# Designs tried in a protein design run: peptides against a protein of PDB entry 5HDT. Part 86

Target 1, 163 residues: chain A of PDB entry 5HDT
Amino acid sequence: MVVKTFMDMDQDSEEEKELYLNLALHLASDFFLKHPDKDVRLLVACCLADIFRIYAPEAPYTSPDKLKDIFMFITRQLKGLEDTKSPQFNRYFYLLENIAWVKSYNICFELEDSNEIFTQLYRTLFSVINNGHNQKVHMHMVDLMSSIICEGDTVSQELLDTV
Target 2, 163 residues: chain A of PDB entry 5HDT as posed
Amino acid sequence: MVVKTFMDMDQDSEEEKELYLNLALHLASDFFLKHPDKDVRLLVACCLADIFRIYAPEAPHTSPDKLKDIFMFITRQLKGLEDTKSPQFNRYFYLLENIAWVKSYNICFELEDSNEIFTQLYRTLFSVINNGHNQKVHMHMVDLMSSIICEGDTVSQELLDTV

## One batch from the design tools (peptide; made by RFdiffusion4, then SolubleMPNN)

Design b2_p19_8_s2 (from b2_p19_8, 7 letters changed)
Fold by OpenDDE base, seed 2:
Structure b2_p19_8_s2 (fold): chain B 163 residues (1-163), chain A 19 residues (1-19)
Amino acid sequence: as target 1 above (163 residues)
Amino acid sequence: PKLKPADHPLSDVPVPPVP
């Protein structure tokens, strides 16, 4: 199972990282990013988050356009955090926790369209955050947003105005 | 890019099994 494979993989597993590199690249294809099934898209997002974790501090994706597509895709999936009663909520939590901890979005600072990505991320997070979320969810959201603001040299005023 | 070069210590929040 692809999801379990990346979830259980460690950064030091060099042989496995090489073995599944091609799979990691294929998971970022439009076929998966634009998959019609919402649950499949969530699984893909979790796999991509794990891929960023496993291959950190680098990413196997070399195309700036592809990286933009991936992070815009992941951002769209985070909207699923809105429904805390969903059976998939814990998987959305996994996605959030992973990305916040790894600081995966920091790779976007090297992208020309970083401000667009971060703006969409903040809009998404603020749209879903509510009092129904536990403290851990709030913490991860704050950690994710704060890290981007603190480390970004070119954060737009528009983004700052959303905070 | 500044990504944490460490394995993620995931919380104990259970993730639903994949069918």
Scores: peptide ipSAE 0.047, ipTM 0.749, DockQ to the pose 0.082
Fold by OpenDDE base, seed 4:
Structure b2_p19_8_s2 (fold): chain B 163 residues (1-163), chain A 19 residues (1-19)
Amino acid sequence: as target 1 above (163 residues)
Amino acid sequence: PKLKPADHPLSDVPVPPVP
């Protein structure tokens, strides 16, 4: 299974990373990013998060437009965190923890539309955060947002005003 | 900036089966 393959892969498996590189690129296609099934999109997002983790500090996606599409896509999936009682919540948690830990969004600093991406991320996180979330969820959300602010030397005042 | 290399696995939170 594709999801399990990337989930179980580590960063030191050079031959394996090379073997699945084309699959990683294929998963970022419009076919998957615009898939009509919400659960499929969540699985795709988790795979993409794992791909960023595995290939860190680099990413196999070299197109700025593709990277923008991916992170806007991941951001949209994070809306699923709003329902803590959802059967898929733990998978949304996995997505959140992964991108927060890896600091995946930091690659967006190299993109022309970084401010748009970060603004949308913050708006999404603030819209879904609620008292039903446990401490770990809150921690990951805060870590994700704080990392962008602290590590970004080009964070716009507009973004800061949004926080 | 570069992404953070993982030095430990993610939390062991049960993930639901893939349909």
Scores: peptide ipSAE 0.152, ipTM 0.815, DockQ to the pose 0.071
Fold by OpenDDE base, seed 3:
Structure b2_p19_8_s2 (fold): chain B 163 residues (1-163), chain A 19 residues (1-19)
Amino acid sequence: as target 1 above (163 residues)
Amino acid sequence: PKLKPADHPLSDVPVPPVP
């Protein structure tokens, strides 16, 4: 199982990281990012989050366009956090916790379209956040947003107005 | 900027098995 492989992998597993590098690259293909099944897309997003975690501090993806596609894709999956009663909620939580902890979106500061990515992230988070979320979910959302604000030299006024 | 290396495990919230 591909998803379990990356979930159980540690950053120190250099031999395994090299072995699965091609798989990591393949998982970012349009075939997976545009997969018609929403559950498959969620699994792909979690796997991509794990890939960023495992290969930190360096991402295996070098194309700016590909990185943008990946983070826009991950952002779209975060909409699933809205339904706390969903059978897949814990997997959405896993995605949120992972990207918040790793600060995966920090890679986006090197992209020309960083403001677009961050704006979409904030809009998505504010669209799903509600009082029904537990403290941990709120904490991860705040951590994710705060990290971007603190690291951002050029945060757009539009983003600031959204906060 | 660099990504943060994991220095602690993620939470033990159970994740549903892959179908």
Scores: peptide ipSAE 0.113, ipTM 0.801, DockQ to the pose 0.071
Fold by OpenDDE base, seed 1:
Structure b2_p19_8_s2 (fold): chain B 163 residues (1-163), chain A 19 residues (1-19)
Amino acid sequence: as target 1 above (163 residues)
Amino acid sequence: PKLKPADHPLSDVPVPPVP
């Protein structure tokens, strides 16, 4: 399975990284990003998070438009964190933990629409955060948001209003 | 971009198996 392939892959596996590069690119296609099945979209998001992890610091996606699409897509998937009783919650947790640890959203600083992406991320996180989340979830959310604030030279007023 | 290397083990939270 594609998901397991990237999940188990190490950053130092250069031959494998090269072998699966085309697959990584295809996973960012509209076919997957706009897939009608929410569980498929979650799997795609996890794969994309793993791709950012294993190819760090250089993501295989070079198009600014594609990067924007990916991070807006990942942001939308994070809404699934709201229901802590969902059978897919642990996979949503995996997504959150991964992107928080890797600091994947830091790639967005080079994008023209970075403020839009970060604003949507913050709004999404504040929308889904609730008392049902354990401390780890809260910590990952804080780490993710703090990293962006600390790494960014400027924050939009809209983003400040969200925080 | 300042991305962390892929050497961190993720948490022990079980992830549902890939179908």
Scores: peptide ipSAE 0.041, ipTM 0.721, DockQ to the pose 0.069

Design b2_p19_8_s3 (from b2_p19_8, 6 letters changed)
Fold by OpenDDE base, seed 4:
Structure b2_p19_8_s3 (fold): chain B 163 residues (1-163), chain A 19 residues (1-19)
Amino acid sequence: as target 1 above (163 residues)
Amino acid sequence: PKLKPKDHKLSDVPVPPVP
């Protein structure tokens, strides 16, 4: 199982990381990012989040356009956090926890469209946050947003207005 | 900026099996 493989992989497993590098690159293809099944897209997002985690501090994706596509894709998947009663909620939680802890979005600071990415992230998070979310979910959402603000030297007024 | 190096395990939230 691809999802489990990346989920269980350690950053120190250099040989294993090298072995699965091509798979990591393939998972970021339009075939997966634009997959018609939303549950498949969620699994892809989780894999991508794990890929960022295990290949940290450097992502295996070298194309700025590809990185933008990936993070916009992940952002779209976070919409699934809205329904706390969904059978897939725990997988959405995993996605949220991972990207918040790893600070995956911080790589976007090097992208020319970083403000767009962060704005969409904040809008998405605020659109799905509700009182049904437990403390952990709220904490991860806050951590994710706060990390970006704290790490960024400057943010656009549009982003500030979103907060 | 660099991504955060892993220093702990993510929480063991029960994840639904892959369909």
Scores: peptide ipSAE 0.030, ipTM 0.693, DockQ to the pose 0.072
Fold by OpenDDE base, seed 1:
Structure b2_p19_8_s3 (fold): chain B 163 residues (1-163), chain A 19 residues (1-19)
Amino acid sequence: as target 1 above (163 residues)
Amino acid sequence: PKLKPKDHKLSDVPVPPVP
């Protein structure tokens, strides 16, 4: 399936990257981003995270509006980290680890609405973080937030108020 | 963009099967 395809793909797989480029673009369509099934949306988010990983340092998405939609979408999926007992928790963990390690959100610095995206990310993470999360989850959340602050030239007051 | 090139694999966390 699509999820496994991108999960198992390496950055050096040039032929595969070219072959699946159209699929990567299609996964960012409104059909998937606004899919009514939350489990489907999670799978889509994981695929998108893998796409950013695979195509790093370049994202295959060229539209600023589309990139904004994607990261706002991924941010919304991170709410699922709250329930550590969910059967889907490990997939949420995969999403978190991936985007934290790859530093996928750093693409957003080039977007006009970067502050909005980062603010929503921070609000989401702080809303779900709790003592029930293991050390790795905490580490990835901190890494994700710290990297954005450290690599950004300025942080909005709204973001500072969130931290 | 400041995306990190892959230098290691992500954690091998068991992911539930695709429904």
Scores: peptide ipSAE 0.027, ipTM 0.684, DockQ to the pose 0.071
Fold by OpenDDE base, seed 2:
Structure b2_p19_8_s3 (fold): chain B 163 residues (1-163), chain A 19 residues (1-19)
Amino acid sequence: as target 1 above (163 residues)
Amino acid sequence: PKLKPKDHKLSDVPVPPVP
């Protein structure tokens, strides 16, 4: 299972990282990012989140356009956090916890369209946050947003207007 | 900026099995 493989892998597994590098690259293809099944897209997002974790501090994706596509894709998946009763909620939680803890979005500061990515992220998080979320979910959402603001010495007015 | 190095494990939240 590809998902389990990346979930169980750590940053020091150099041989495994090398072995699965091509798979990591393949998972970011349009085939997976535009997959018609929402559950498959969620699994892909979790794998991508783990890939960012495993290959930190550097992502294996070198194309700025590809990185933008990936983070816009992950952002879209976070909409699934809105329903705490969903059978897939725990996987959405995993995605949130992972990207918040790893600070995966911080790689976007190297991208020309970083403000667009962050704006979409904040809008998405604020659109799905609700009183049904427990303290851990709220904490991860806040951590994710605050870390970006703190790392960004300068934030665009558009992003500030979103917050 | 660099991504955060792993210094702990993610929460042990049960994840639904892959169909």
Scores: peptide ipSAE 0.032, ipTM 0.710, DockQ to the pose 0.071
Fold by OpenDDE base, seed 3:
Structure b2_p19_8_s3 (fold): chain B 163 residues (1-163), chain A 19 residues (1-19)
Amino acid sequence: as target 1 above (163 residues)
Amino acid sequence: PKLKPKDHKLSDVPVPPVP
């Protein structure tokens, strides 16, 4: 299974990284990003997060449009954090922890549509954050948002209004 | 800005089995 492959892969596994590079690129295709099954989309998001982790500091995706699609896709999956009692919650947590720790969204600063991406991220996080989330979830959400604010040179008024 | 290189493992939160 592709999900397990990337989940278990380490950054130091150079031979494996090269072997699965093409697979990583294919995971960002519309077939996966627009998959009709929400559980599959979550697995894809986790794989993408792992890919960013594994190939750090450089992402294997070079197309600005593709990167935008990926992060907008990941942002949409974060909506699943709203239900803490869901059987998939721990996988949503995995996604959140991963992208917060890796600071994956920071690559978006190089994109022309960075403000759109960050705005959607903040809107999503604020829409799902609630008192039912434990301290770790809150911490990861804050870390994710704070990193973007602190490292951003310019922030749109729309994003400022969201914060 | 570059992504952060791994310096520790993610938490061992149990996740549902992969299909």
Scores: peptide ipSAE 0.033, ipTM 0.717, DockQ to the pose 0.072

Design b2_p19_8_s4 (from b2_p19_8, 6 letters changed)
Fold by OpenDDE base, seed 1:
Structure b2_p19_8_s4 (fold): chain B 163 residues (1-163), chain A 19 residues (1-19)
Amino acid sequence: as target 1 above (163 residues)
Amino acid sequence: PKIKPKKHKLSDVPVPPVP
């Protein structure tokens, strides 16, 4: 996996963005999204987060179904934030910080199933958030959720029930 | 655009090496 490549890539690296576009597309394949190893899935999620960062404000993924799959996948990985003592916690933190900072989920507003995606995101975050998390983790979680509510025209009742 | 391009970088949190 080329985690380091995307991690080190800047948004203005136009030549590199073009060069690694096919890899970015391949990383969203079922092979990676459904990989049996949870550590591999975490690495994939981080790569995908970096891809959203690099290609912002657009995403290289044009299929709504694929975008849905990706964000549902990322949401599932965020469950790993629960164990603050895990050796992988800092990588989960990286994932959280990235998607919150970039506002990656905001691209989902264009998807038919946006409410489902946001609802599952909120449920996941509320299920893992606890007083053991440091201030930055809390802040990123709040920023992520608040941004979606603020920028959305309407919030589903189901989403409101999770808040 | 809902996703905003930014010039700032993420915080330098130590990330475990790629296995």
Scores: peptide ipSAE 0.043, ipTM 0.760, DockQ to the pose 0.084
Fold by OpenDDE base, seed 5:
Structure b2_p19_8_s4 (fold): chain B 163 residues (1-163), chain A 19 residues (1-19)
Amino acid sequence: as target 1 above (163 residues)
Amino acid sequence: PKIKPKKHKLSDVPVPPVP
């Protein structure tokens, strides 16, 4: 199972990273990013988060456009954090925890459209955050946003208005 | 350098099985 393969893989598994590189590249294809099933898209997002974790600090994706597409895709999936009673909530939590801990979005600083990506991320997080979320969810959201602000050289007025 | 996962960096929250 593809999801389990990347979930169980660690960052020091060099032979496995090489073996599954083509699969990692394939998972970022439009077929998966634009899949009609919401649950499939969530699984894809989790796999992509694990891929960023495994290959950190680099990403196997060499195209700036592809990286933008991936992070915009992941950002859209984070909307699922709104419903804490969803049967898929724990998987959304996994996604949030992973990208916050790895600081996956920080690779976007090298992209021309980084400001757009960060703005959409912040808007998404603020749209779903509520008092019903437990402390861990709040912590991961704050960690994710703070890391971007602290490592960014400049913050746009649009981003400041969002925060 | 690689961000090395430390023990318990990712929580043990049960993830639903993949369908």
Scores: peptide ipSAE 0.041, ipTM 0.738, DockQ to the pose 0.065
Fold by OpenDDE base, seed 2:
Structure b2_p19_8_s4 (fold): chain B 163 residues (1-163), chain A 19 residues (1-19)
Amino acid sequence: as target 1 above (163 residues)
Amino acid sequence: PKIKPKKHKLSDVPVPPVP
């Protein structure tokens, strides 16, 4: 399974990273990002999160437009955190933990549309955060938002208004 | 700032089987 392949891969496996580079690029195609199945999109998001982890500090995606599409896609998947009773909640948790810990969104600072991406992220997180979430979920959400504020030299007023 | 390499494991939260 592709999902397990990237999940189990570490950052020091250079030969393996090279071997699966083309697969990583393929996973960011419109075929996967626009897949009609919600569960498939979640799996794709988790794979993409792992790809960012594995290839850190650089992403294999060189197109700014593609990077924007990916992060907007990941952001949309985070809406699934709203239902803590969902059978897929733990996979959504994995996605959240991964992107928060890796600080995956930090690569967006190099994008022209970074403010749009961050604004959408914050709006999404605030839309799903609730008292039903345990401390770990809250911590990861706070870490994710704080990393952007602390690492960003310039934050748009629109983003600040969402906080 | 760019993403930095992390030599740390994610928490051992059970992930549902992949369909």
Scores: peptide ipSAE 0.041, ipTM 0.753, DockQ to the pose 0.105
Fold by OpenDDE base, seed 4:
Structure b2_p19_8_s4 (fold): chain B 163 residues (1-163), chain A 19 residues (1-19)
Amino acid sequence: as target 1 above (163 residues)
Amino acid sequence: PKIKPKKHKLSDVPVPPVP
């Protein structure tokens, strides 16, 4: 199972990282990012999050356009955090925890459309956050947002207005 | 910048099996 392979992989597994590099690149294809099944897209997002974790601090994706597509894709999946009673909620939680801890979005600072990506992320998080979320969910959401603000030398006024 | 390579274990939240 591809999901389990990346989930169980450590950051220091250099030989294994090299072995699965082509698979990591393939998972970012439009075929997966635009898959019609929402549960498949969630699994893809989790895999991508693990890929960012494994290959940190550098992503294996070299195309700025591809990176933008991936982060916009992940951002869209985070909408699933809204329903805390969903059978898939724990997988959404995994996605959130992973990207928050790894600071995956920080690679977006190198992208031309970084402000767009961060704005969409913040809008998404604020749209789904509610009192039904436990403290851990809230913590990860705050960590994710605060990390971007702290690492960014300058944040657009538009982004600040979303906070 | 992203987190540098470190050994870390994410929270043990039960993730549903892949169908």
Scores: peptide ipSAE 0.044, ipTM 0.766, DockQ to the pose 0.083

## One batch from the design tools (peptide; made by RFdiffusion4, then SolubleMPNN)

Design b2_p20_1_s1 (from b2_p20_1, 9 letters changed)
Fold by OpenDDE base, seed 4:
Structure b2_p20_1_s1 (fold): chain B 163 residues (1-163), chain A 20 residues (1-20)
Amino acid sequence: as target 1 above (163 residues)
Amino acid sequence: SSKGTPVVPRRPTSLRSVFD
């Protein structure tokens, strides 16, 4: 299982990082990002989250457009956090936990469209937050949003209006 | 602006078992 391959890899596994680099790049292809199956897209998002962790502080994706596509893709998957009773909720939680802990979105500060990405992220998070979420879910959502605010030198007025 | 994601000392593991 590809998800477990990247999940079990740590940041010091240089040989494995080199070995699976092409797979990491392949997972960001349009074939996977635009896959028609919602559950497949969730698994892809989880893999991408671990890829960002493994290759931190740099991403293996060098194209700014590709990075934007990936983070917009991950943001769309976070909508699945809304239904706490879904059988897939725990995997959505895993996605949230990873991107919050790794601070994956912070790499977007180097992108020209960073404000657009952050705006969509905040809108998505605020749209899915509900009383059914436990303390851990709320904590990760707060951590994710706070890290972007704290490490960003400037925030657009549009993003401020979204918050 | 931030350089990017930092090197983290620990990986997320709370619900890692969901893929076992």
Scores: peptide ipSAE 0.100, ipTM 0.774, DockQ to the pose 0.706; fails the geometry check
Fold by OpenDDE base, seed 1:
Structure b2_p20_1_s1 (fold): chain B 163 residues (1-163), chain A 20 residues (1-20)
Amino acid sequence: as target 1 above (163 residues)
Amino acid sequence: SSKGTPVVPRRPTSLRSVFD
C-alpha cells in the first residue's frame, strides 16, 4: 500500500526519497487528483501530505501550477472532516494533523495565487468546523489558520472577511 | 526560510492503524 510507504518514510531517508520521487510526482497527476472515487482521493491526499512532510522544507514539485492544484485538491478533501461519524473520519483527521503539524501550506507563500489558496482553505475549515469535533481537531484547525496569518506578509481582504 | 515548511522529525500522533 502506497500510503503506508510514505507514512513510514523518514525525512532523512535520502535513498528512499530518491527512490520514490517518481511515485510522488505521479500521485500529483490529474489521474489521481481528479479520480472519481472519493476514498481514493482521500488516500491520495494523505500520501501527498506525507510527501510534503518527507521532502520538507522543499517540495518535490517544481511547477507552481501543480503546487496550486495539489493544495486546492487537499483543501477540497478537508470537507470530509464535517462528518465525525464517517468510517473515514480518522483518515481525514490524519490529513489535518499532518498538514497542520508540518505547516505544509507555508510552501504556498511563494506562489502567485497564495491568497486564493489560503482563502479557500479558510472557507473550507470554517464550513466544516463544529462543536462535535474534539479539542484536538479544533486545535489543529486553529494552528493551521493562525500559522498562516502570523507568517504571511500580506492577507487579502477576502481572507480577512472569512476570519 | 521562516515561511517554508519546517523539518519535522516526529509527529505527536500516529494513526498508522487506520490504514491497516
Scores: peptide ipSAE 0.117, ipTM 0.792, DockQ to the pose 0.667
Fold by OpenDDE base, seed 5:
Structure b2_p20_1_s1 (fold): chain B 163 residues (1-163), chain A 20 residues (1-20)
Amino acid sequence: as target 1 above (163 residues)
Amino acid sequence: SSKGTPVVPRRPTSLRSVFD
């Protein structure tokens, strides 16, 4: 399974990183980002999260527009965290845990539309947070938001209003 | 880089089994 391929890969696996580079690029295509199946999109998001980890500190995607599309895509998937009773909840947790740990969204600081991306992320997280979430979920959500605030030199008023 | 994704030698994954 493709998701396991990237899940098992380390950052220092230079030969594997080169071998699977084309696959990483293909997974970010519109075919996958706009896939009609919700579960497929979740799997794609998890793969992309691991790709950001593997190729850190630089993503293999060279287009700023593509990076924006990817992070907006990942942000939309995080809506699945709202239903803690969903059969797929643990996979949404995996996504959250990974992007929070890796601090993947920090790449967005170099994008022109970084403020839009962060605003949508915060709005999404606050929309899904509820008392049914355990401490680990809350911790990762807070870590994700705090890392962006701490790394950002200037925070817009709109972003502050969402915090 | 300070504003990029940091290099992380290894990450803990608590729910790796969700894909087994």
Scores: peptide ipSAE 0.168, ipTM 0.791, DockQ to the pose 0.649; fails the geometry check
Fold by OpenDDE base, seed 3:
Structure b2_p20_1_s1 (fold): chain B 163 residues (1-163), chain A 20 residues (1-20)
Amino acid sequence: as target 1 above (163 residues)
Amino acid sequence: SSKGTPVVPRRPTSLRSVFD
């Protein structure tokens, strides 16, 4: 499956990275980002998270508008973390763990709309955080938010108001 | 890598089995 392909790929696998580059680009198309099936969107988000890991330090997506769409899309998927008893929760956890460890959102610092992206991320995380989450979930959420604040040169007042 | 995505060939994952 596509998810397993990217999940098992190493960053130094240059031949494989070239082979699946077009697939990575297609996964960011509106067809997938706006797919009507919620479970498909989650799988797409997990693939995109691994794509950012594999092609680091530079994403294969060269359009700033496309990058914004992708991260706004990933942010929307994180809403699924709210229901800890969902059958898909483990996959939402995978998404959170991945983007927190990889620091995928750091790519957004170079985007003109970085403030909007970070604001939506923080609002989403705070909307889903609850005492039902285990320590690992809380840790990844805190790591994700802290890394953006610490590595950003400036943080807008609007973003600070959400924290 | 202080800023940006870490460059690591493979990362530890807790729930890789959810896709098996």
Scores: peptide ipSAE 0.092, ipTM 0.756, DockQ to the pose 0.567

